# Peptides against a protein of PDB entry 8HF1: the designs that were tried, part 69

Target 1, 320 residues: chain A of PDB entry 8HF1
Amino acid sequence: NVMLYATKPTEVMVSFPHQEQVLTVTRLISAEIEKFYVSLDLMNIGVQPIRRSKSLQCLRDPSKKSFVKQLFNDFLYQMKEYGIYAASIAIISLIVEFDIKRRQAETLSVKLMHRTALTLCEKIRHLLVQKLQDMTYDDDDDNVNTEEVIMNFSTPKVQRFLMSLKVSFADKDPKDICCLVFVERRYTCKCIYGLLLNYIQSTPELRNVLTPQFMVGRNNISPDFESVLERKWQKSAIQQFRDGNANLMICSSVLEEGIDVQACNHVFILDPVKTFNMYVQSKGRARTTEAKFVLFTADKEREKTIQQIYQYRKAHNDIA

## One batch from the design tools (peptide; made by RFdiffusion4, then SolubleMPNN)

Design b2_p14_5_s4 (from b2_p14_5, 5 letters changed)
Fold by OpenDDE base, seed 4:
Formats: C-alpha cells, sequence, structure tokens
Structure b2_p14_5_s4 (fold): chain B 320 residues (1-320), chain A 14 residues (1-14)
C-alpha cells in the first residue's frame, strides 16, 4: 500500500519561461492537419463490420476515423508541449502505426484513408527535419541529434528537464541512480524515450550514467490488439529496471495497475499533476533517504502549482 | 544564449 509509507521526499519545483514561440513550421503543420480533417470527414469508408470483441465497453469508433484524429491530436499535443525535436520523433510512431493499419485494412476505402494519413505524416516529417537542419550552419553534417539541436528545438519545459538530469546525474555511478519520469500520455513515453536516448548519446557526462527505458500502461482501448511483441517488450523493460540494467524509467499512469516498481531516489513529474491520486502514487515512489520529487511549472502558473501542492499535502496528511 | 538554469526551488513546507 503506497499510502502507508510516510516517505518525505524533498519536493522541488523547476520553473520555466512561458514561451508561446509559435514557429511558422508549427503553424503550417497544424494547418495541414486541419485540412486533412476536413478531407477525412468527407471520406466515405462505408460501414465497417464490427468485430464483436468480447469486451463490450471500448467502442472503437467503427468508422476508424476517430482513431486517426486521436493520433494526430496526440502528435499536435507533443509538438506544443515538448517542441519540434520531440515532434520529429513522435511523427515516426504515427508513420509506423498508419503503415500497420494500412496493411491490416479489410477494405480499399480504409486502406486509402490510412495511406492518405501516412502521406501527411511523411510531409510533416520532412518539414520538421528540414527545420532542424536549417540551424546547422554546416551543410555537411546531416546529424540533427546534437545536444545543441535538441536543446534549441525543445520547449523551455523540456530544456529545464534535460538540464535537471545533467545537473543531477553527471558523472554519477549508474548503480546509485533509480529515476522515474512521469508523463501524462502513453505516446509521450515513447517520444521522450527517443529524445532522451539521443540527448544521453550526445552528452558525454551522461552516456555511461543513464540507461533509459519506457513503460506504457495496458491498452485499455483494445487489450486484444496489444501486440504480443509490445507486451513482451513492456515486461522486459520492467525487468531491466528491477535488475538495475536500466536506471531511468519513463512511465504514464501505469502505477494505478499495481505495477510494483522499486523505491526510487528521483521522481520527475514532467507534466502537470492533475489528480491527488497521481500526486500520492508518484511521490510514494520516491522512498529512499534524500529522495527528490521534482515538478516542472511555467513561471505564470508557479503560484497556482504551489497552492495545488499545498492542497495535496494537506489532503495526504488528513488521510495518514 | 546560455539557458539560465534556475536551480530547483524548494517547495516550502506550509
Amino acid sequence: as target 1 above (320 residues)
Amino acid sequence: SPLSYSPPELIPEP
């Protein structure tokens, strides 16, 4: 029972400037997705045979259009919240998903819908990669995965997160590190994982220090469609973190499903703490002596964030 | 520009 351990981690807050830098490329990408939604709404894909999967509850939109819109909305969220560099990784996950759905399409109309979505993702990928390359003055080095490019094309939140990792873990023994990173959305786990792999590889002080993994919760939308490979990979990632072969785990609300993760010395909350349960569960993983619980907040939302944490502390003390 | 790292602020105990 995570609530019974009155572990008092040191709660710290990292503030970041609110930069609404709406780059021209992000506006263009958003406009292309909106044009695609208009076209998608006009597509006649016919009545799809509802495969009666036994789990009555998750009405996957029989039109499959809602799922396409969800993936692009999750991409737009990642581009806004984490920046262009994170978006360049996120779009690859959409490309893979739409190619799988295109191959699995039972009708020509559904196949065409997923093909049109895939073509848009390829255009978006090109626009993002071109923008990442435009800052590399050296025409010869196609390597957009440098520390400088990652930092310059990340949001202030992600910049502060990466700096906090570097300051906390530079030249540390990997065995002394047990770090959790909480994110709100399932797709963000994989996006931030890819960003961290590239950042760690580009940062000498972290290359042999941090070994990241990610964990996504069970797909409540369709447990039947969770590939046997994804489930095997998730079990392997958890086991690697338990065995100390990975020392940084990126996770979403997976702790609600009773996944027993070891006591950690660092817990980073990359996204806003929206619920008391999320606060208690995530904080309850920072159980070592001198454990740190790190929050990220925009400067504009700093006071509101502090007041929210005070309310959660009070509520936690009233239950304990 | 050097990203001004503000050190983590301790959330004071109320």
Scores: peptide ipSAE 0.307, ipTM 0.825, DockQ to the pose 0.732
Fold by OpenDDE base, seed 1:
Structure b2_p14_5_s4 (fold): chain B 320 residues (1-320), chain A 14 residues (1-14)
Amino acid sequence: as target 1 above (320 residues)
Amino acid sequence: SPLSYSPPELIPEP
């Protein structure tokens, strides 16, 4: 019962302006994905043989089209929630996934479907990179990974998050930092990890201070879906964080699985706290005397967020 | 415009 001695962390809120800056590029990308969905719906991929892979997911989508749409919807979510810089990293994960699926395709029709999806991802990547380069005078791909480009092409939420990291950790001893960053979605962990690597590398005050890692949850549906690589990565990332070789860990709802991560001095909740369990579990990791629990909220949702936190505090006190 | 960092606001006790 880890409940007893948790010093209550200082709960703080960082507000950000609700600016839906719909860039022309984001509208174009969304329209290209919608056109692709129409094309995808018209694709005759046949009835896939129900390979008795013990995985319930292969049973749920005999067409594999829903999975393709899910990946693009997840990408669109990241582009909206985190910005076009984060989207430029997120699209690479789709490219990798569709290339794997294209190679693993059992039928020519499925191979063609994944090839078409991959071609769209490459087009999207090009559109994103080109837009990032609009701020760079030099056509060099390395020039898009500057602090300025990252900040300008990130959402206000991500901007405030990065600023909060810089203000909190600039020129500090890496050993004094034990930071968790919670995100809602598994795919966001890797995207924000890539963003943070580039941001830290471009920010002198953080370059030798923050060493990020990421942890993705188990797919709730079956432990058999965790690739051996993902399991190895998770174990390595957790161990590096335990050993102090990494001092910032990006997590999704992984902590629900009882993964004991160390007591942290900072916990950032990048996405809205949607459940009492998420609140208690994430807050319960901020266990040092000076621990900070940092929430991010849109200005328009500030009051609602405060009221939700009061409800969670009350509910937590009623069970303690 | 320089992105003004709004300092973290304490979530008060009710």
Scores: peptide ipSAE 0.314, ipTM 0.827, DockQ to the pose 0.738
Fold by OpenDDE base, seed 2:
Structure b2_p14_5_s4 (fold): chain B 320 residues (1-320), chain A 14 residues (1-14)
Amino acid sequence: as target 1 above (320 residues)
Amino acid sequence: SPLSYSPPELIPEP
């Protein structure tokens, strides 16, 4: 009943050309990661001391190697979906994570595994930064964070997203902005956050207008691996957004987990809407009178996206 | 070169 009185947001779609950014650097990075996986499979990390889990049988902790592979697979996805600029931000998160894991390693073999992963991340970082610098002719780290570099080394999707932000929010009052940006994957929140910080800083029309924050869903698969730091960050990020100290929030599935955020005037769906729940919940945050719900789609997937939205609209109306 | 701005298209009512 109360949902029926919510002003329906204006649903809009931004299309982008399907261009695979097939750079030589991306192929080199992918090949280096694949070589690393072969090396990783050959690494004997030994039997992990079983502290708490009663299951004596999985003496080989495939979880440690699988976690390393997961992080690199997540990085490869970010590089593909968001571009090499976003990848240069994403790789820093891997460096931090592998350095933490290296320091926390209880065995020399596990320490060496994380050190090898870290060394690969540094190599990848250098390859990415070098490619970003190829456009700027200047060796200064600040020159890789220009609007031009960000745009040229971002995927068409990210370019259209950034342009949509610029056009939507240029020279607006920060208080009038309540924006959500939905992404599919947890790690993408931090990557897009870092990209947005640099983009906003390099874009005068947005510098004093947008204050981004990010929120990652709770890892229900491994709540024990959620650092106290991550939980503190999430709580702080939500509070900053509620208090208006941040006016743009990058979210993953967090809203599906019942985290209540205020009514927003803009909701951007950066990644494909894969579930009906994601559609309803994300759209349900666009509750102001002039609220916009913005989808991003490849031109080739335009019709499929429209049909999917019609199915979700129908399903929503059948439940209402 | 980066893409030009493209205005959002309204998703029509079915």
Scores: peptide ipSAE 0.438, ipTM 0.922, DockQ to the pose 0.857
Fold by OpenDDE base, seed 3:
Structure b2_p14_5_s4 (fold): chain B 320 residues (1-320), chain A 14 residues (1-14)
Amino acid sequence: as target 1 above (320 residues)
Amino acid sequence: SPLSYSPPELIPEP
């Protein structure tokens, strides 16, 4: 019996400087969102008609204001964790969502609430794009989607991630690449996907090498709120990755949900590993002979990250 | 500032 020694992936760590770059534009955007929350709390949207969904959970009146605040809080998180360039992509998703909600509004008060949120998103988008343009010396090149602009307006974590992709995959055969990128939050998958599309298009060594897709977990959203479009997108993205038409997949908690993704040669963990389950599930996808499992850590959290990985390795060996 | 890419550090087995 040749014990097929399950080839353990090579575990590596990329350190990045902890720089809270508090730009003036970031402070201005945060202050405009806080002013909007005060105005939103004063809005009378009236008693919402109970949509009888089959589940007896009356989505009461607080849910519509709470959802608006959740989207802006997720945007503020993405701006802090990934930078201004990622925020310029994230705000487009809020614009699309608030325009849909504005059109679907059953009352004038709810329509006005979503219109006010949309107007704030358009102002935020303008402030972000203007700040991205401040670094283009050429008045004529409106293209904020250069490698230089992406790198300069990304956090140190995202900069190290993009450099790690370039070093790992420059001029490789697309068929030899099967890469997973794990992020903590659902909305981050789409934001990092949009950032990667622009980065790959601006980087000649990656343009014909990496074809990204994204997939979001179902666990946090009732299946009733998943649009038919989102479900079709997830099925198409998984199929493209299985067929080799995509070779890089951005995932949240999707692997915890039992979605069978093929064995990969690269697994990147962009956000901190917070649970033993996340460690085992993500590492368990790096199954090729030369597979790499790449973690990102702030320099100040390096020792704590190493100790946490040793605890997870011990716990995994005690169960195996 | 030159983005000093620190190469990936191997996490050794304890």
Scores: peptide ipSAE 0.302, ipTM 0.819, DockQ to the pose 0.727

Design b2_p14_6_s1 (from b2_p14_6, 8 letters changed)
Fold by OpenDDE base, seed 5:
Structure b2_p14_6_s1 (fold): chain B 320 residues (1-320), chain A 14 residues (1-14)
Amino acid sequence: as target 1 above (320 residues)
Amino acid sequence: FPRVSYTPPVEIPE
């Protein structure tokens, strides 16, 4: 019995300075969302017909106001954690979601609520795009997708992540790359995917090297809110990654849900490792020879992160 | 944001 000693991945850490974005535009956007929440609480949406959807969320908020607030809270999180450039991509996902819900609205009051949310998203989009254009002399939308604009409007975490990708993969054979990127939230997968598409397109050394995909976890709260389109996308994205047509996969809690992805040579943990299960499962995907497990941490949280990894290593060795 | 310089990854000691 040759126990193939699973080569333990090299565990490495990338530190970044913690910096809050003190921009007038981010304060304006936050204030507009807060004003919208006050207005949303005053909206009489009536009793929604309880669709027989077994979803726990439909039982908790029949008015669907909490879902609208969740999407804007997730957007505010994306803007804070990833920056204005990522927020300009994240807002498009809200626009699409609110437009779908506006069209699917069974009542005029719900249709009006989603229309008001959509109008706010368009205002936010305009404010974000205008701020990205302040660095460009040309009003051309294509000029906001440069490496310089992406880097200047991204948080130090995202900047260090993008630089780490560039250094790790510049001018490599795409066949030699099998990369996972883990993020905490499902909406971050799509946001970072859009950011990576634009960054790869603006970076000649990566254009023919990295082909990203994203995989959103199953909505454990309600499989009924997963569009048939999202399920088809997930299946297609996994298949492209298995076939080598994609070599970088952005994932959330997907591995906790039992979706089996192939063994990878690079695993990036973009957000903090909050659970032992996340540590074991994500590290357990770095199984190739010379595999790298890359953690991102704020400089202030570096020591705490190292101590947490030592605790997880100890707990893992006590089970193995 | 201020543009940050590249920093190489540091190995987490055993």
Scores: peptide ipSAE 0.494, ipTM 0.947, DockQ to the pose 0.779
Fold by OpenDDE base, seed 3:
Structure b2_p14_6_s1 (fold): chain B 320 residues (1-320), chain A 14 residues (1-14)
Amino acid sequence: as target 1 above (320 residues)
Amino acid sequence: FPRVSYTPPVEIPE
């Protein structure tokens, strides 16, 4: 019985300085969102028509206001964790979502609520774009998508991630690359995807080398909330990655049971590893002989991160 | 703006 020792990936850690400095623009945006929450709580949107399918009582559907607050809270998280440049991409996704919800509004009061949210998103977009332009002499919108602007308006974590991609993949054959990037939140996948498209396009050494895609895990809660468009996108993204037409995939959850993804040579964990399952399943995708499993940690959390990885290694060896 | 220096990856010991 030759126990084929499955080649364990090399586990590496990239440290980044903790960003304590809050920019004036991020404080202004946060204050405008808090003012909007006060106004939103005062809005009377009436009783929402519940579609008759489940017999549960006419709860005043707090879901529509709750959904608006969730999108802005996820935006605030992305701005804090990934920076102003990532926030400028994230806000576009909110604009698109609120415009769809405004058009689908069943009542005038709900239409006005989504219109007010949309107007706030447009104001936030202008504040972000204006701040990105402060480094460019030319007022042209295309000048904000340079490697320099992306790097300067990204958090230290994102800066180290982008540099790690550049050093790892500069001038390589795209066929030799199979890369996964794990993030914690669903909305972060699309935000980091947009950031990577602009970064790759602005970085000559990565042009025609990296072709990114993104996949959001299935919401276990309800297949009814997954749009037909999102399901089509997931199938297309997985197929492009299997066919080698995409060589970098961004995921918010470990690729669930039944998504057969090829053996990867690089796995990047952009956000903290919070669970043993996330550790085992993400590491289990790095299966090539020279595979790398890359963690990002703040300098202050370095020792705690190392101790957590040792606990996960021990727990994994006790199950194998 | 401080030039972001490359931070080399450090292997996590066994």
Scores: peptide ipSAE 0.367, ipTM 0.847, DockQ to the pose 0.654; fails the geometry check
Fold by OpenDDE base, seed 4:
Structure b2_p14_6_s1 (fold): chain B 320 residues (1-320), chain A 14 residues (1-14)
Amino acid sequence: as target 1 above (320 residues)
Amino acid sequence: FPRVSYTPPVEIPE
């Protein structure tokens, strides 16, 4: 029962400046994706065999084109909201997904569609890596994973998030940390996980202090489309967090699905709180005596964010 | 590159 917590967490807000300046590389990448969408719309992929899943709810398997567009739209969102460094990790997830779909393609036309998407992803990867290397004197790909590169190529929101982690957890005992990080989108969990691994590895004060994991909610798509590997990973990640082998968990709206995670001392909300349910469920995980519930807001949205939290507090008190 | 300054969290008033 999420409503009856004996301890209210301290609700805190971290403000960040709005980044108005769009990098030339992000405009170029966006333009290449739009050109690809025009090409994709012209592709004849034929009639796709409707795999009648046994459940009569034919969730219309989104057209194979719609799925490709969804992945690139999620990538564009991650690049905008988290920055160039996060985008360099996100693009690898698209490459892996499109390579799986290319290998599983039942027709030559579908195989070609996924191959064309892969070619675009490799071009985007090259443009991102080249931009990260602008700060490095050496052309070595390993030099792009420094604290300085991560910070400079992250959005102000992500910069403030990383600094908040460093200040909160520097030189702490790992056993005293139980942290949740909430994000809106399932693909963001893996992107922020990869970013945190590199940031923790580049930050001595967080090495051996933070051990991140991520969990993705069950896809609203039939459980038949969840890879056996994804389901095994989710179970393992949750178990590691329960056993204390991981002390930071990145999750989307997984709490609606009845995943029971332990009481945490820190809850970070990296994306805007869009629903009352998300507010109550995420805040409800911060249950220790000194628990913190941390929100991130752009300076221009600060007042709107505060007013939204007051409305959620009022609504929570009216039903408690 | 400008070093990002730490922004301390501010408690949301009651």
Scores: peptide ipSAE 0.400, ipTM 0.863, DockQ to the pose 0.624
Fold by OpenDDE base, seed 2:
Structure b2_p14_6_s1 (fold): chain B 320 residues (1-320), chain A 14 residues (1-14)
Amino acid sequence: as target 1 above (320 residues)
Amino acid sequence: FPRVSYTPPVEIPE
C-alpha cells in the first residue's frame, strides 16, 4: 500500500527554448571520443577472469570496454543536455573513475586501456576549460566559476533551472527549504551537484541559503570496494538531508527504490518524466503545504508533456 | 549559448 497521501502539490511548468550547442569544441570532443572508440575496439585486453559476482544479472562486460564507452556516452549526454560548463564538471568524474579503474587493474592491458581513457579525459578537460576561459580576461581557473560563465555555457534548460532556484530561494531561511531535484541519469546527479555548488558560491543571494547534496543510485554492476564507498557516501548524504545540514538533494530514480526522505516543499524535475512511477514517486515527495512540483520542458515538447501529465493524473486518480 | 530571459513557471491546469 503506497499510501497515496492526498496532498496535491501545485504542478507548474517551466518552458525553455530548445537549442543545440553549435560549438567547434563540442564537435572536436565528439570526434576525439569516436576516434578513441575505434582505437578501443582494436585493443586486445585478453580474457578477463569471470568474477562470479553472485548477482547473476549484471553480466559484467568481460572486456570492460562497454563500461568505458558507457562513461564517455554519458559524458556526451551531459555535454549535450546541460552544456559545456556541466561537461567540464562531468569530465572530472570520468577522470576519477578511470584513475580508480587504472589502479585496480588486474592486467597490464586493462591498466593501459584505462590510462588511454584517462589521457583522453585530460585532453577533453583542457579543451573545455580553455573554452570557458575564452570569456574570462584572467587565466585563473577560479574565474571560470562566475555566474556569468555558468549561465553562458549552460543549456537553456539549465539556465531556466538556475533562475528558478534563484527566484524560489533567494534570501530565504535555509530551514524553510526542503528541495528535491530529479534527474534521469545517475551521472547527472554529480554533474548538477558540482554545477550547483559553483552557482551557489557565485550567487550571493544563495550562498548561505542552499546547501546541496546528491544521491547516486546503487551501482548494480560492481559489488566491489567502490560500491561500499558509494553506499557509505549515499547514507551520509541522506543523513545530512534528514538532519537539515543539506536542504537540496539531487537524485535520480533511486528514490523510487523506497529511500525514505522527508516531505519536501519543492520538487524539481529537470529531465522529462518518462514513467508513471517516476511521476507518482517524485510528486509524492512534494507533501508540505503549498508544495510545488516543477517540470522543465522544451517549448516544442510543451503540449506533449502536458498531455502526458494529464494521462498520469488520470491514471493516478484511478488508483487513488 | 545565448542567455535566456527568466520566465515564471506556469501552472498546469487541472
Scores: peptide ipSAE 0.494, ipTM 0.945, DockQ to the pose 0.776

Design b2_p14_6_s2 (from b2_p14_6, 6 letters changed)
Fold by OpenDDE base, seed 3:
Structure b2_p14_6_s2 (fold): chain B 320 residues (1-320), chain A 14 residues (1-14)
Amino acid sequence: as target 1 above (320 residues)
Amino acid sequence: MPRISYTPPFEIPD
């Protein structure tokens, strides 16, 4: 009986400086969103029918206002955690969502609410694009998608992530790459996907080497909230990754829910590992002989993160 | 050009 010793992946830590880059544009955007929340709280949209599904007992205020605030709060988080360049991509997803909700509005008051949110998103988009253009001499929108602009307007975490991809995969055979990128939030998957498409296109050494896809978690809340389009996208993205037509998959907690993905040679954890389950399940995808499991941490949190990894290693060995 | 001091990846010891 040859005990196939499951080769443990090499665990690698990449540190980044904790810089709160407080840009003037970030302060302006935050102030405009807070001003909008005050206006939104004063807006009368009438009584919304609470659709009680049996499973949704724990959903906080299912109000159409709460959903609007959630999207802007997720945007503010992405702008803080990933930077202005990532925020310029994230805001497009809000524009699309609020335009859909505006068209689907059952009342004039709800239609006006989504229209006001959409107008704010367009203002935010303009402020972000104008700030990205401060580094370009040409007024063409396409000039904001350079490697230099992406790097300069990304947080230190995202800069180290992009550098780690370039160092790991420059001029490699696409067939030898099977990479997972884990992020905490559903909306971050799409934002980082858009950022990676532009970065790969602007980086010659990664052109035709990396083909990204993204997968968002099933909302455990209700299969009814998953659009037919989202389910079709997930199925297509998984299939492309299995067929080798995509070699980098950006995912949230989806792979925790029993999605069968092939053994990967690289697993990047872009956001902090918050749970033992996330650690075991993400690390358990790095199954090739020379597999790497890469963590990103702020320099200030380095020691705390190392101690947490040792606790997770111990807990995993006690269960095995 | 901010000199992004690349801290080399650290292998977490056993």
Scores: peptide ipSAE 0.352, ipTM 0.797, DockQ to the pose 0.588
Fold by OpenDDE base, seed 4:
Structure b2_p14_6_s2 (fold): chain B 320 residues (1-320), chain A 14 residues (1-14)
Amino acid sequence: as target 1 above (320 residues)
Amino acid sequence: MPRISYTPPFEIPD
């Protein structure tokens, strides 16, 4: 039981300034997605064949339109919460997903819907890459993956996260590192993974020190829709982390119900702690004697976040 | 590089 044997980790808070400055490019992208939603609502995709999966709970496959809107809403969230650089990685995941759905389309109308979504994703990708290149003298796409570009086009939260990694792990022995990074959304795991790969590769002090992996929790909605490839990849990522071949694991909050992850010396909570269960479970992974539990908060939300942590500490002590 | 003001992490007191 995670509660009974955990050493009390050092709880650390990192504050970041709230940036209200919406870049022109993010406004343009948001407006293009809104225009696309109007067009999407007008599309006649017909009656979709209800694939009766054998489980009697016909979880109504969210309308194929609802799934498209969910992916773009998740992208907009990632762009807002993590920045333009993270968004440039996130959009590639949408392109891949919509191309798969386009190829798997059973009707011409559904195929056209996914094609229109792909065309929008390519336009968004171009707008993001062009904005990342505004700081580079050379038009080469490879020049956008520098430490400077990553830092300048990341939100203050992500900037403080990357700085915290650099300060915590610069020139350390990889075997002495066991780090978890918790994020709220499953798609954020892959986005932050791609960002970390590029950041580690651009940061000499972290090269050969940090080897990141990510894991996506099982989608509770349809284990049948998880590709055999995704399940194999998740199993491989967990095994690499257990074997010490990866020393930083990015995961969504779904670690609740069955992934035995080893005791870690660092736990980063990149997104706000929304529930007591999330607090206890994530903190319960920081079990070494010098374990750190690191939270990120906007300066405006600092006091509220501290009070929430005191409430969670009290509630944890009342149950222990 | 814009000087990203690093606010040092603080330990949340007991």
Scores: peptide ipSAE 0.352, ipTM 0.816, DockQ to the pose 0.583
Fold by OpenDDE base, seed 5:
Structure b2_p14_6_s2 (fold): chain B 320 residues (1-320), chain A 14 residues (1-14)
Amino acid sequence: as target 1 above (320 residues)
Amino acid sequence: MPRISYTPPFEIPD
């Protein structure tokens, strides 16, 4: 029995300063969302039909006020965790979602609710884009998608992530790169994907090196509302990554057991590792001899994160 | 531009 010493990936920690981005624009956006919640609570949308799923679980009707609040709360989280540049991309996903729901609304009251939410999203988008433009000195360059703007309007975590990509992959052969990026939330995958597309396009050293894709896990909340388009897109994205047409894949931490992804040489964990299973599953994708497993931590949480990794290493070695 | 001080990655010891 040749014990194939599965070469353990090199575990690397990247620290970032804990800076609260105290921007006036983020406070204004938060206040507009809170004002909208007050108005939303006063809206009479009628009695919502309780659709029971086949599993007897009450499907949260996607027309409910609670779902509208969830989308805005997820947006506020992304703005806080990734910065206002990432928020300018995230808001587009809300615009698309509320426009679809506005068109699909069976009642005038529900249609009006989604229209009001959409109007707020357009206002938020305008406020974000104006703030991104405030740093472009040249009135002629309406292009808010420069490396400078992306870096300056990203959180320290995202700045360190982008710098780590540039240092790791500048001027490399695309064939030598198989990179996974793990994020906690489904909506973050698409947001970070859009950010990476713009960053790679604005960074000459990466433009012909990195080809990103994203994969969203199945919607556990409502598989029935997962669009046929989303399922087709996920299958296509996985296939492109298998075929080497994409060399960087952004995944939610809930990689469904059974997504056979090839052995990767780089695994980035952009969000905190919260469970032993997430640690083992994500680390288990870094299988090449020179594989790197990269963690991002705030400086204040560095020691706690290191201790947690040692506990996970010990627990993994006791099972292996 | 605030000089984003790049702290080099730290290899977590064994």
Scores: peptide ipSAE 0.357, ipTM 0.818, DockQ to the pose 0.617
Fold by OpenDDE base, seed 2:
Structure b2_p14_6_s2 (fold): chain B 320 residues (1-320), chain A 14 residues (1-14)
Amino acid sequence: as target 1 above (320 residues)
Amino acid sequence: MPRISYTPPFEIPD
């Protein structure tokens, strides 16, 4: 019963300026995705066989088009919320997914649909990488993974998150670190993981200090082969975190579903806390002495966020 | 480079 642990972590707020990244590249990418949606709606992929998976789980869009749109919508969200550097990593996940779906396609029409999506992802990747290279003197892909490029092409939220990690963990013993990072969306876990790998590698003070892992939430959509691989990855990532081979874990809300994770000394909430359950469950992981529960808020939403936290504190104390 | 102004974290009062 996570609620019974009277752990009082220090609740810390980090404010960031509300800055919409008004980049020409982000507008171009959004417009290309919108054009693609129009073309996708015109694609006749035929009637897909309704796989009666006996589990009453979400009616897979028999067209598989909704899944394609979901992936691009999640990408657009990541680009907006985390910046174009994070988007350059997120697009690789889409490329991998669409290539798998293309190879697994049961019909030529479905294969063509995923190939068209893949072609768009490669175009988006090129636009993103080209924009990252505008700050590098050398055209080599390795030069886009500097601390400077990561910071400049990240949103103020991500910048403050990375700075908070650096300030919190610079030159510390990796054994003394047990950190959770909560994000709202499943796909953000992979994106922030890739960003953190590159940031840690580019930041000497964090090299050999932070070893990140990520936990992807269960895919509620299908018990397919992909879900088996994802479950294997989740088990491995959790085990590495338990064994101390990883000391930072990026999670979506799925840690709420009773994944036994050890007591952490730091819990970062990268995205807004939307529910009381998320507040209690995430805060309830910060259980060590001097544990910190760190929230990120836009300056404009600071007062509203503080009021919401006081409401959650009150509600938690009324139940405890 | 514009120094990304680090606003120090603040403890949320009780």
Scores: peptide ipSAE 0.350, ipTM 0.811, DockQ to the pose 0.579

